# Peptides against a protein of PDB entry 2MBZ, part 35

Target 1, 143 residues: chain A of PDB entry 2MBZ
Amino acid sequence: GINLTPEEKFEVFGDFDPDQYEEEVRERWGNTDAYRQSKEKTASYTKEDWQRIQDEADELTRRFVALMDAGEPADSEGAMDAAEDHRQGIARNHYDCGYEMHTCLGEMYVSDERFTRNIDAAKPGLAAYMRDAILANAVRHTP

## One batch from the design tools (peptide; aimed at target 1 N118)

Design b2_p25_8_s2 (made by RFdiffusion4, then SolubleMPNN; from b2_p25_8, 13 letters changed)
Fold by OpenDDE base, seed 2:
Structure b2_p25_8_s2 (fold): chain B 143 residues (1-143), chain A 25 residues (1-25)
Amino acid sequence: as target 1 above (143 residues)
Amino acid sequence: PVLFPDGLAALMTSGGFVRHAQRRR
């Protein structure tokens, strides 16, 4: 789990408790490389590290929302660049994330209602927009 | 947030999950 006090967790994540998914994740994916990498990387994370990660995620969310509000297609350069930053953020903070993995994550965002609900809280349709941008970005980098 | 921390982020780690979910549809 996340090595923070309850108070620190609340300060960083608010009402969202990431530990609520720990058992499910371990049972379903505990033997995957991605899980092991994530556990290794995050084991040393401080409150400040987690806050930075949340800030990065929020910034990315704002970028995508702004693109949507501007009517930019999900396969626009701006949207694909945002998707690339998303991929790199995952790779830096959690686990190796190639383009194939990234497209799988994008698909999960629209296939798992838990992700869809959480993402679309920022803007309806954001999960689908991200999925499309992720796919477009993967395509342009894997011709 | 778009990026979810440790636990839920780990859910995001598996292409296998996506494949499984897709097969159920």
Scores: peptide ipSAE 0.072, ipTM 0.704, DockQ to the pose 0.067
OpenDDE base, seeds 1, 3, 4, 5: peptide ipSAE 0.071, 0.069, 0.051, 0.053; ipTM 0.716, 0.708, 0.711, 0.705; seeds 1, 3, 4 fail the geometry check

## One batch from the design tools (peptide; aimed at target 1 N118)

Design b2_p26_1_s1 (made by RFdiffusion4, then SolubleMPNN; its pose is not in this set)
Fold by OpenDDE base, seed 4:
Structure b2_p26_1_s1 (fold): chain B 143 residues (1-143), chain A 26 residues (1-26)
Amino acid sequence: as target 1 above (143 residues)
Amino acid sequence: EEEERRKKEEEKRKKEIEERLRKGGE
């Protein structure tokens, strides 16, 4: 799990407890390479590392919201670039994330109500917008 | 068949890991 004190976890994640999903994640995907990579990579993360990851996520959220507010289509260059940065962030911080994997993640954002409500807390429809942008980005990078 | 299933499961796992790391709201 995340090697932070309860206080540090609160400082980084606030009321959101990422460890609440640890058992479910392990049960569903514990035998995948992605899980192993993430466990190994994050095992050495400091509070500052986790904070950086959260900051990157927050920036990306704001970026997508701004695109939506501007009326940019989810398949616009701006939205697809944001999706690409999202994919690269996952790859850098957690596990190898190809375009197919990224597309699956995007689909989860709209199919799992837990993700949907968390994402849409920033803006209604954001999860769907992200899913569409992720898909569009995957398509443009697939020969 | 098994490869496709494995890939799909891996994709779902990535999603859950990301959610665990995502702050709720702005």
Scores: peptide ipSAE 0.116, ipTM 0.713, DockQ to the pose 0.090; fails the geometry check
OpenDDE base, seeds 1, 2, 3, 5: peptide ipSAE 0.059, 0.103, 0.080, 0.111; ipTM 0.622, 0.720, 0.678, 0.721; seeds 1, 2, 3, 5 fail the geometry check

Design b2_p26_1_s2 (made by RFdiffusion4, then SolubleMPNN; its pose is not in this set)
Fold by OpenDDE base, seed 3:
Structure b2_p26_1_s2 (fold): chain B 143 residues (1-143), chain A 26 residues (1-26)
Amino acid sequence: as target 1 above (143 residues)
Amino acid sequence: SEEEEREKEEKKRKEEIEKRLKEGGE
């Protein structure tokens, strides 16, 4: 899993333990290219790398929440741009993430209760909003 | 309306993407 000490993990992720879902991720995605790419890429990550990734995720969460609070539709330019940044972040940090793959992830956010619960901890309905924004962003980039 | 038609087209495209995903395409 993540090559950090328990103390370092707490500093980066707080009460959330990403390794808690390691078995589930392996079970569902262990035979995919995405999983292999992620394992290979993240194997060399330092605490600073993980902190950066977490900071990016937190910022994106705040950004989506702000859009929702402002009443911006999930298919607004603002929401779609946030979704695009989300996609690019995954591509940089984990694995190749095209628009179809991104849409798959978005669907998982609403179909997997654990993801939904974790995401909606920031704001109820956030997972659905993200899914819709991700899908809209994929649509606008699909010929 | 023109706006309504654009919205419908976008919805259909979204559904198409979802369909492709369900069929195992990535």
Scores: peptide ipSAE 0.017, ipTM 0.463, DockQ to the pose 0.011
OpenDDE base, seeds 1, 2, 4, 5: peptide ipSAE 0.025, 0.022, 0.023, 0.016; ipTM 0.589, 0.530, 0.574, 0.467; seeds 1, 2, 4 fail the geometry check

Design b2_p26_1_s3 (made by RFdiffusion4, then SolubleMPNN; its pose is not in this set)
Fold by OpenDDE base, seed 5:
Structure b2_p26_1_s3 (fold): chain B 143 residues (1-143), chain A 26 residues (1-26)
Amino acid sequence: as target 1 above (143 residues)
Amino acid sequence: KEEKEREEKEKKKKEEIEKRLKEGGE
């Protein structure tokens, strides 16, 4: 497997090391099975896995940028779908990521200047757009 | 200017990491 530092993961994927959130995930949802699964999957990642994760992140970035360029609202179906795919990607690749957690991550993207700078490198305002799309997606999935 | 230099350094580092991911690793 490839060991990336939290900083390296941040720079490559626009997100900090998923391990930073393991305690928060455990505390909020108490899903020990999901927690264990996340630790297990990340520990076994190969270069192919990391490349796939990077490709997925790049694709999502392109999608969000395209939506912004098209003038689509962050609460549009397209933007919310992209946000959902983002959430699912985190859940699939890193740790259990419910809608509440995803919303928290979105807020972090705009409140942590490091994330904001990194994300907005693709397009100014992208972090805010993602945050809004993430929130909208969470809302539409809340009964 | 300092901000630009920082951004360039970050970009370069990202590229190096991406290269490592593409060519190396277990």
Scores: peptide ipSAE 0.091, ipTM 0.544, DockQ to the pose 0.046
OpenDDE base, seeds 1, 2, 3, 4: peptide ipSAE 0.056, 0.083, 0.080, 0.035; ipTM 0.662, 0.675, 0.650, 0.594; seeds 1, 2, 3, 4 fail the geometry check

Design b2_p26_2 (made by RFdiffusion4)
Pose (drawn by RFdiffusion4):
Structure b2_p26_2 (pose): chain A 143 residues (1-143), chain P 26 residues (1-26)
Amino acid sequence: as target 1 above (143 residues)
Amino acid sequence: SVLERAMELGDFDPYAFFDLAGAARR
């Protein structure tokens, strides 16, 4: 998948070692179909592809988190759009995490505090803020 | 609901966690 060195993972993922939990991930659910399509796509991903996502993800925090500061609701235009923005980002980056799928991630994320702590490293409750943004975004699209 | 259908589907890519968690740790 990532097949990166500890140094690259640092320069890329920062102080985050996903490889250690590579096989550990399937232990949680390990039952998804989208992961299959993703592995095929992440089969050759390099440090650049991985770093490209990080710099991209960093940008997600400032705007999302900035929305929280202004005290605007997550189902807001800017927030939900930010959610739609997250969808296409993580979808085109692995296979196409559809809307319904993108939502699965939103709540299954709140369950494991490991993700939250690593994700919230930017700010607490961000996971909840995004889920609702994504959930509401999926609604305005859902027929 | 959308959430209920999504949860019943239970289909997603865990590499999204790596994407976001990595960035959060930078």

Design b2_p26_2_s1 (made by RFdiffusion4, then SolubleMPNN; from b2_p26_2 with M7L E8A D13S A16S A21E R25A)
Fold by OpenDDE base, seed 2:
Structure b2_p26_2_s1 (fold): chain B 143 residues (1-143), chain A 26 residues (1-26)
Amino acid sequence: as target 1 above (143 residues)
Amino acid sequence: SVLERALALGDFSPYSFFDLEGAAAR
């Protein structure tokens, strides 16, 4: 699991304990390269690393929300850049995340109600906006 | 955070390991 003390986990994730889902994740994805990459990368992560990841996620959320509030289209340069940063964050911190993979994740955000609900907690429609931005970003980066 | 909330679902996107090469999909 995540190599943090219970105290550190609480400080970073609060009541959200990723280790609660370790078995499910392993059962669902344990045979994938992405899973192996993620386990290898994150095995050495410190509290500061995980906190940074959370901070990056918060920043990205704020960016998308701000774009939505400003009425910027999901295929605007700003939205697509935010989507690209999201993709790169996954690739840097967890596993190789190409544009097709990213598009699949975006689709999951709107097709899995659990994701939709939790993402939209920041702003209604955020999941759909992210999906659209992710798709637009993928399109502009594929021939 | 969005990621934190996703973690609570057990489907945190960094842990949603689609494997395109292996045709592993949700």
Scores: peptide ipSAE 0.072, ipTM 0.711, DockQ to the pose 0.065
OpenDDE base, seeds 1, 3, 4, 5: peptide ipSAE 0.072, 0.055, 0.059, 0.066; ipTM 0.710, 0.700, 0.698, 0.706; seeds 1, 5 fail the geometry check

Design b2_p26_2_s2 (made by RFdiffusion4, then SolubleMPNN; from b2_p26_2, 7 letters changed)
Fold by OpenDDE base, seed 2:
Structure b2_p26_2_s2 (fold): chain B 143 residues (1-143), chain A 26 residues (1-26)
Amino acid sequence: as target 1 above (143 residues)
Amino acid sequence: SVLERALALGDFSPYSLFDLEGAASR
């Protein structure tokens, strides 16, 4: 699980406890390389590391929302760049994330209701927008 | 964060399009 004290976890995640999903994640994906990579990387993360990850995610969320509000298409340079940063963030912080993997994650964001609900809490349709941007970014890098 | 909450839900697996539907249903 997240190697933080209860106080630190509250400071970083607030009312959301990521460990509430630990058992399900382990049961569903515990035998995958991505899971093992993530567990290995995050095992050493400090409060500051997790806070940085949260900040990065918040910044990306704001970028996507701003693009949507501006009416920029999901295959715009701005949207694709945000998707690329998302992919790189996953690769840096969690596990190797190629373009095919990223595309699959994007599809999951719109196919799994729990992901859709959580993502769209920032803005309705954000999950679909991210999926489309992720796909467009993958296409431009793997023509 | 919104995206971090999504990650906690399952951005830890190498999903495939073939397995996506089944995985989402679990």
Scores: peptide ipSAE 0.106, ipTM 0.707, DockQ to the pose 0.098
OpenDDE base, seeds 1, 3, 4, 5: peptide ipSAE 0.082, 0.101, 0.091, 0.112; ipTM 0.717, 0.719, 0.720, 0.727; seeds 1, 3, 5 fail the geometry check

Design b2_p26_2_s3 (made by RFdiffusion4, then SolubleMPNN; from b2_p26_2, 7 letters changed)
Fold by OpenDDE base, seed 5:
Structure b2_p26_2_s3 (fold): chain B 143 residues (1-143), chain A 26 residues (1-26)
Amino acid sequence: as target 1 above (143 residues)
Amino acid sequence: SVLERALAKGDFSPYSFFMLEGAARR
């Protein structure tokens, strides 16, 4: 789990408690490479590390929202670059994230209502936009 | 803004943990 005090968790994640999903994740995916990699990497994370990760996620969200507001299609260079940064962020912070896995994550964003509601809180349709950008980015990197 | 309100509520989830299930959807 995340080695933060309740106060630190609140400071970083607000009302969202990531540990509430730990049992579900372990039960469903505890035997996957991604889970093992994530547990290994995050075991040493400090409050500052988690805050940085959250800041990166927030910044990426703002980028996607700005792209949507500007009317940029999900397969635009800007949207695909944002998707690539998202993929690289996952790879850096959590687990190896190839384009196929990234595409699967994108699909989950629109198929799991928990993700959809959380993502779309920033802007309606953001989850679908991200999914489309992720797919487009994957396509352009698979010649 | 909508984004600021979402941030204040802590609705943004870290891109880890239960997102792992996405890898098995294909």
Scores: peptide ipSAE 0.064, ipTM 0.679, DockQ to the pose 0.050
OpenDDE base, seeds 1, 2, 3, 4: peptide ipSAE 0.054, 0.045, 0.041, 0.052; ipTM 0.716, 0.693, 0.669, 0.735; seeds 1, 3, 4 fail the geometry check

Design b2_p26_2_s4 (made by RFdiffusion4, then SolubleMPNN; from b2_p26_2, 8 letters changed)
Fold by OpenDDE base, seed 3:
Structure b2_p26_2_s4 (fold): chain B 143 residues (1-143), chain A 26 residues (1-26)
Amino acid sequence: as target 1 above (143 residues)
Amino acid sequence: SVLERSLALGDFSPYSLFDLEGAAAR
């Protein structure tokens, strides 16, 4: 799990408890390379590291919401760039994330209602917008 | 964060849940 004290977890995540999903994540993906890479990388993460990751995620959320509010299509350069930054963030912080993997994650965002509800809490339709941007970004990088 | 919570829900390898070849073809 996340190598933080209960106090540090509260400082970073507040009322959200990421460990509530640890058992399910292990059950579903515990034998994958991605899981092993993530466990290895995050084992040394400090409170400041996790805070940075959360700040990056918040920034990306704001970017996608702003793009949607501006009426930019999901296959616009701005939306695809945001999707690319999302992919690179996963790669830096958790596990190797190629375009195929990223596309699969995007599909999960709209096919698993838990992900959809979680993402759309920021803005209705955000999960679908992200999925479309992820797909468009993958296409432009793998012609 | 929204994306952080998404990752916590299981932004790991979806290979067991999705057809990689089908996804890559899109």
Scores: peptide ipSAE 0.091, ipTM 0.731, DockQ to the pose 0.080
OpenDDE base, seeds 1, 2, 4, 5: peptide ipSAE 0.077, 0.060, 0.064, 0.083; ipTM 0.725, 0.713, 0.722, 0.705; seeds 1, 4, 5 fail the geometry check

Design b2_p26_3_s1 (made by RFdiffusion4, then SolubleMPNN; its pose is not in this set)
Fold by OpenDDE base, seed 5:
Structure b2_p26_3_s1 (fold): chain B 143 residues (1-143), chain A 26 residues (1-26)
Amino acid sequence: as target 1 above (143 residues)
Amino acid sequence: MREEEEERRRRRISAGALAFASRAFF
């Protein structure tokens, strides 16, 4: 799991402990390249690294919420750019994330209720909005 | 064709798992 002390984990993640899902992740995807990449990359992450990742996620969430509040369509340039930044963030921090993989993640956000509830905590409908933006971004980058 | 499709499927599943573990971030 995440190599932080309990205190550090609390400081970074608060009440959410990502390690609580480690077993499920291992069972479902433990034999995949993405899993291996993530485990290898994150093994060296410090508290500061994890905090940066959280900060990036929070910023992205704020961007999507602002777009929704402004009534911008999920296939707007702003929404698609936010989706692209989301994809690139995953690629930098965890594992190679192409557009096809990203669309699968977007679909998971709306099909897995655990993700939906987590994401929609910031704003109802955010998961669906993100999924749509992710798909639109993938489409515009597909020749 | 088949091998590429199978590989893409495996990648999609893997992405979902890692996203779940990192759901606090993304």
Scores: peptide ipSAE 0.084, ipTM 0.676, DockQ to the pose 0.037; fails the geometry check
OpenDDE base, seeds 1, 2, 3, 4: peptide ipSAE 0.073, 0.077, 0.072, 0.078; ipTM 0.681, 0.676, 0.668, 0.670; seeds 1, 2, 3, 4 fail the geometry check

Design b2_p26_3_s3 (made by RFdiffusion4, then SolubleMPNN; its pose is not in this set)
Fold by OpenDDE base, seed 3:
Structure b2_p26_3_s3 (fold): chain B 143 residues (1-143), chain A 26 residues (1-26)
Amino acid sequence: as target 1 above (143 residues)
Amino acid sequence: MAREEEEERRRRVSAGALAFASRAFF
């Protein structure tokens, strides 16, 4: 799991406990490449690494919300660029994330209510907007 | 085959995402 003290976990994640899903994830996907890659990559992460990851996620959320508030379509350059940064962030921090994998994640954001509720906590409809931007970004990068 | 592969792919994606089900892990 995450090699942080309970105090450090609270400082980084606040009221959210990332360990609450550890058993479910291991049970459902413990034999997948994505799980193995994530466990291997994050095994050495410090508190500062986790804080950076949270900061990156927060920034991305703010970008998408700002795009939505501005009325920018999900297939705008700004929205697609945010989706690309999202994909690269996953690849950098957790596991290999190609465009096909990314589109699958986007679909999960709108089909799994737990993800939808978590994402839409920032702004209603954000999960759907992200899915659409992810798809548009994948299309523009696929010949 | 195709449905099972898609379910397995979704499981792979979800495993990485849910392993750390924080907003930052989506």
Scores: peptide ipSAE 0.065, ipTM 0.672, DockQ to the pose 0.049
OpenDDE base, seeds 1, 2, 4, 5: peptide ipSAE 0.076, 0.075, 0.074, 0.069; ipTM 0.676, 0.685, 0.685, 0.679; seeds 1, 2, 4, 5 fail the geometry check

Design b2_p26_3_s4 (made by RFdiffusion4, then SolubleMPNN; its pose is not in this set)
Fold by OpenDDE base, seed 5:
Structure b2_p26_3_s4 (fold): chain B 143 residues (1-143), chain A 26 residues (1-26)
Amino acid sequence: as target 1 above (143 residues)
Amino acid sequence: MREEEERERRRRRAAGALAFASRAFF
């Protein structure tokens, strides 16, 4: 799991416990390159590293919410740019994330109700908006 | 292009695991 004390985990993640999904993640993906890359990369992460990742996630969430509130379509330049930044954040912090991988993640956000509920906690419909933006971004970057 | 697509398709199946860790954040 994440190599932080319970107190540090609470400070960084609040009520969300990433380790509660460790078994499911291992069962579903433990034999994949992405899983291995993530485990290897995050093994050295400090509390400050995890906090930075959370801060980046929060910023991106705020950005998507602002776009939705402004009525910008998910295939707008602003929404697609936010999706691109999301993809790059995953690639930087966890594992290689191409456009196809990113599209699969976006689909999971709307197909797995657990993801949907967690994402939509910030704003109803955010998961669907993100999925659509992710798809649009992938399309525009596919020659 | 094609070899990269096949590698990426295999990587797609792996991505769901990390989504849970990143989900704490997004």
Scores: peptide ipSAE 0.092, ipTM 0.715, DockQ to the pose 0.043; fails the geometry check
OpenDDE base, seeds 1, 2, 3, 4: peptide ipSAE 0.083, 0.078, 0.078, 0.084; ipTM 0.669, 0.679, 0.671, 0.698; seeds 1, 2, 3, 4 fail the geometry check

Design b2_p26_4 (made by RFdiffusion4)
Pose (drawn by RFdiffusion4):
Structure b2_p26_4 (pose): chain A 143 residues (1-143), chain P 26 residues (1-26)
Amino acid sequence: as target 1 above (143 residues)
Amino acid sequence: AAPDPYAIFAMAGGARKAAAEAAAAA
């Protein structure tokens, strides 16, 4: 998948070692179909592809988190759009995490506090803020 | 359905990289 060195993973993922939990991930749910399509895509991903996502993800925090500061609701245009923005980003980066699928991630993320601590490293409750933004975004699209 | 793990790696890594950069800026 990532097949990176500890140094690269640092320069890329920062102080986050996903490889250690590579096989550990399927332990949680290891039952998804989208992961299959993703592995095929992440089969050759390099540090650049991985770093490209990080710099991209960092941008997601400022705007999302900045929306929180202004005290605007997550189902807001700017927030939901930020959610739609997140969808296409994580979808085109692995296979196409559809809307319904993108939501599965939103709540299954709140369950494991490991993710949240690593994700919230930017700010607490961000996971909840995004889920609703993504959930509401999916609604205005859902028929 | 279950989410994609590689998406989690990407996001979690992004948050940790952003946290490290914010710590360095500080």

Design b2_p26_4_s1 (made by RFdiffusion4, then SolubleMPNN; from b2_p26_4, 13 letters changed)
Fold by OpenDDE base, seed 2:
Structure b2_p26_4_s1 (fold): chain B 143 residues (1-143), chain A 26 residues (1-26)
Amino acid sequence: as target 1 above (143 residues)
Amino acid sequence: MAPVPYAMFGLEGGAQRAARKEREAA
């Protein structure tokens, strides 16, 4: 899993433990290219790398919440741009993430209650908003 | 296509951290 000490993990992730998914992910997706890419990329990540990734995630979360608070629709330029940045972040840090993959992830955010609960902790309905923004962004980039 | 949830932990964590910050500020 994450190659950090328990103390470092706490500093970076707080009460959220990403390794809680390790067994399930390995069992369900261990034979996929995405899984292999993620394991390969993250194997060399330092504490600073993980912190950067968390900072990026925090920023995106704030952006989506701000958009929702402002009443911007999920298919607005702002929301779609945030979704695009989310997709690109996954691509840089974890695995190749095309628009189809991103759409699948967005659907997971609302279909898997664990994801929904975790995401909506920031704001109720955030997972659904993200899903819709992800879909809209994918549509606008589909030839 | 099967998504890889493990790659999404950062965003999930971010949401939780954002929620925590809001609670701390309240």
Scores: peptide ipSAE 0.098, ipTM 0.733, DockQ to the pose 0.582
OpenDDE base, seeds 1, 3, 4, 5: peptide ipSAE 0.091, 0.082, 0.088, 0.095; ipTM 0.727, 0.724, 0.728, 0.732; seed 3 fails the geometry check

Design b2_p26_4_s2 (made by RFdiffusion4, then SolubleMPNN; from b2_p26_4, 17 letters changed)
Fold by OpenDDE base, seed 5:
Structure b2_p26_4_s2 (fold): chain B 143 residues (1-143), chain A 26 residues (1-26)
Amino acid sequence: as target 1 above (143 residues)
Amino acid sequence: MEPVPYAMFGLEGGAQRYARRREKEE
């Protein structure tokens, strides 16, 4: 799990407790390379590291919301670039994330109600918009 | 391929953080 005190977790995540999902993730994906990589990387993360990760996620959310508000399609260069940055962020902070894995994550964002609800808290339809942008970005990078 | 969520908090936390900040501004 995240090696932060309850006070530090509150500072970083507020009322959202990411560790509430640890058992489910371990049971469902604990034998995957992605899980092992993430566990190894995050084991050394400080509060400042987690704050940086949240800052990056916040900025990415802002970019997608701005694109939606501007009426830019999910397959626009702006939306695909945001999706690419999202993929690279996962690769830096958690585990190796290729385009196939990224498209699977995008599909999960609209298929798992928990993800959809949490993402759409920023803006209704954001999860679907992100999924479409992720798919478009994967297509443009596939030879 | 199965999607492996990064502890199911990466983007979820960011989206919620964004939402909370917007609520304070409005």
Scores: peptide ipSAE 0.328, ipTM 0.833, DockQ to the pose 0.595
OpenDDE base, seeds 1, 2, 3, 4: peptide ipSAE 0.249, 0.305, 0.313, 0.222; ipTM 0.797, 0.828, 0.831, 0.787; seed 3 fails the geometry check

Design b2_p26_4_s3 (made by RFdiffusion4, then SolubleMPNN; from b2_p26_4, 12 letters changed)
Fold by OpenDDE base, seed 5:
Structure b2_p26_4_s3 (fold): chain B 143 residues (1-143), chain A 26 residues (1-26)
Amino acid sequence: as target 1 above (143 residues)
Amino acid sequence: MEPVPYAMFGLMGGAQRAARKAAEAA
């Protein structure tokens, strides 16, 4: 799993423990390229690396929230650019994330209550907004 | 803010969606 002590995990992830899903994911998707890529990348991650990843996620969240508060449509350039940065962040930190995969993740945000609850904790409707921005970004890159 | 998991949990969700879509289209 994540190569952090319990204390370090708490410092980085708080009450959320990503390792709780490792066994399930390995059982179901352990033979996928994405899984292998993620394991290879994260095997060397330090506490500082994980903290950076979390900081990037927080920054992206704030960015989307700000767009929503400003009334920017999910298919605005600002929202689509945020979605693109999100996609690229996944690609850098975890696994290759093309636009098709990204749209799958976006749909998960609204169809998997676990993700919806987690995302909308920052702002109600954020998951749906992100999904729409992700879809719009994918469309503009695959016309 | 509350952390958002993108790694293995995200992979599971995305892959499951893809599988579901494939099944629905069959």
Scores: peptide ipSAE 0.084, ipTM 0.660, DockQ to the pose 0.044
OpenDDE base, seeds 1, 2, 3, 4: peptide ipSAE 0.077, 0.076, 0.081, 0.076; ipTM 0.697, 0.695, 0.706, 0.696; seed 4 fails the geometry check

Design b2_p26_4_s4 (made by RFdiffusion4, then SolubleMPNN; from b2_p26_4, 14 letters changed)
Fold by OpenDDE base, seed 3:
Structure b2_p26_4_s4 (fold): chain B 143 residues (1-143), chain A 26 residues (1-26)
Amino acid sequence: as target 1 above (143 residues)
Amino acid sequence: MAPVPSAMFGLEGGAQRAARRQREAA
């Protein structure tokens, strides 16, 4: 789990419990390089580190919602740039995230109802919009 | 490749927080 005290976890995540995913992650992905990298990298994270990650996620979510509200296509430069920032954020904070991995994550947003529901809580269709932006960004960066 | 949900909780949390803020602003 996250290397924070229960009090720190509450301050950072509030009612959202990230540890709810821990058992499933271990069962499904515990032997992957991505899992090992994430565990190793996050083991030293402070409360401030986790707060920064949450702030980045909040900003990214608002950014995608704003793009949708403005009617920007998912393959617009704005949407693709947001997708790129998302990819880079994963790479910085969790594990090496190439464009193929990123597209797999995007597909998970729309194929796993739990992710779809959680993401679309911010705005209906956000998961699909993000998936499409991720795909467009991957194509843009593929020679 | 296999996506790791543990790396995505931040985004999911952000969506939940954004939803809450939207409700509070409405």
Scores: peptide ipSAE 0.109, ipTM 0.742, DockQ to the pose 0.562
OpenDDE base, seeds 1, 2, 4, 5: peptide ipSAE 0.126, 0.123, 0.100, 0.113; ipTM 0.747, 0.748, 0.736, 0.742; seeds 1, 2, 4, 5 fail the geometry check

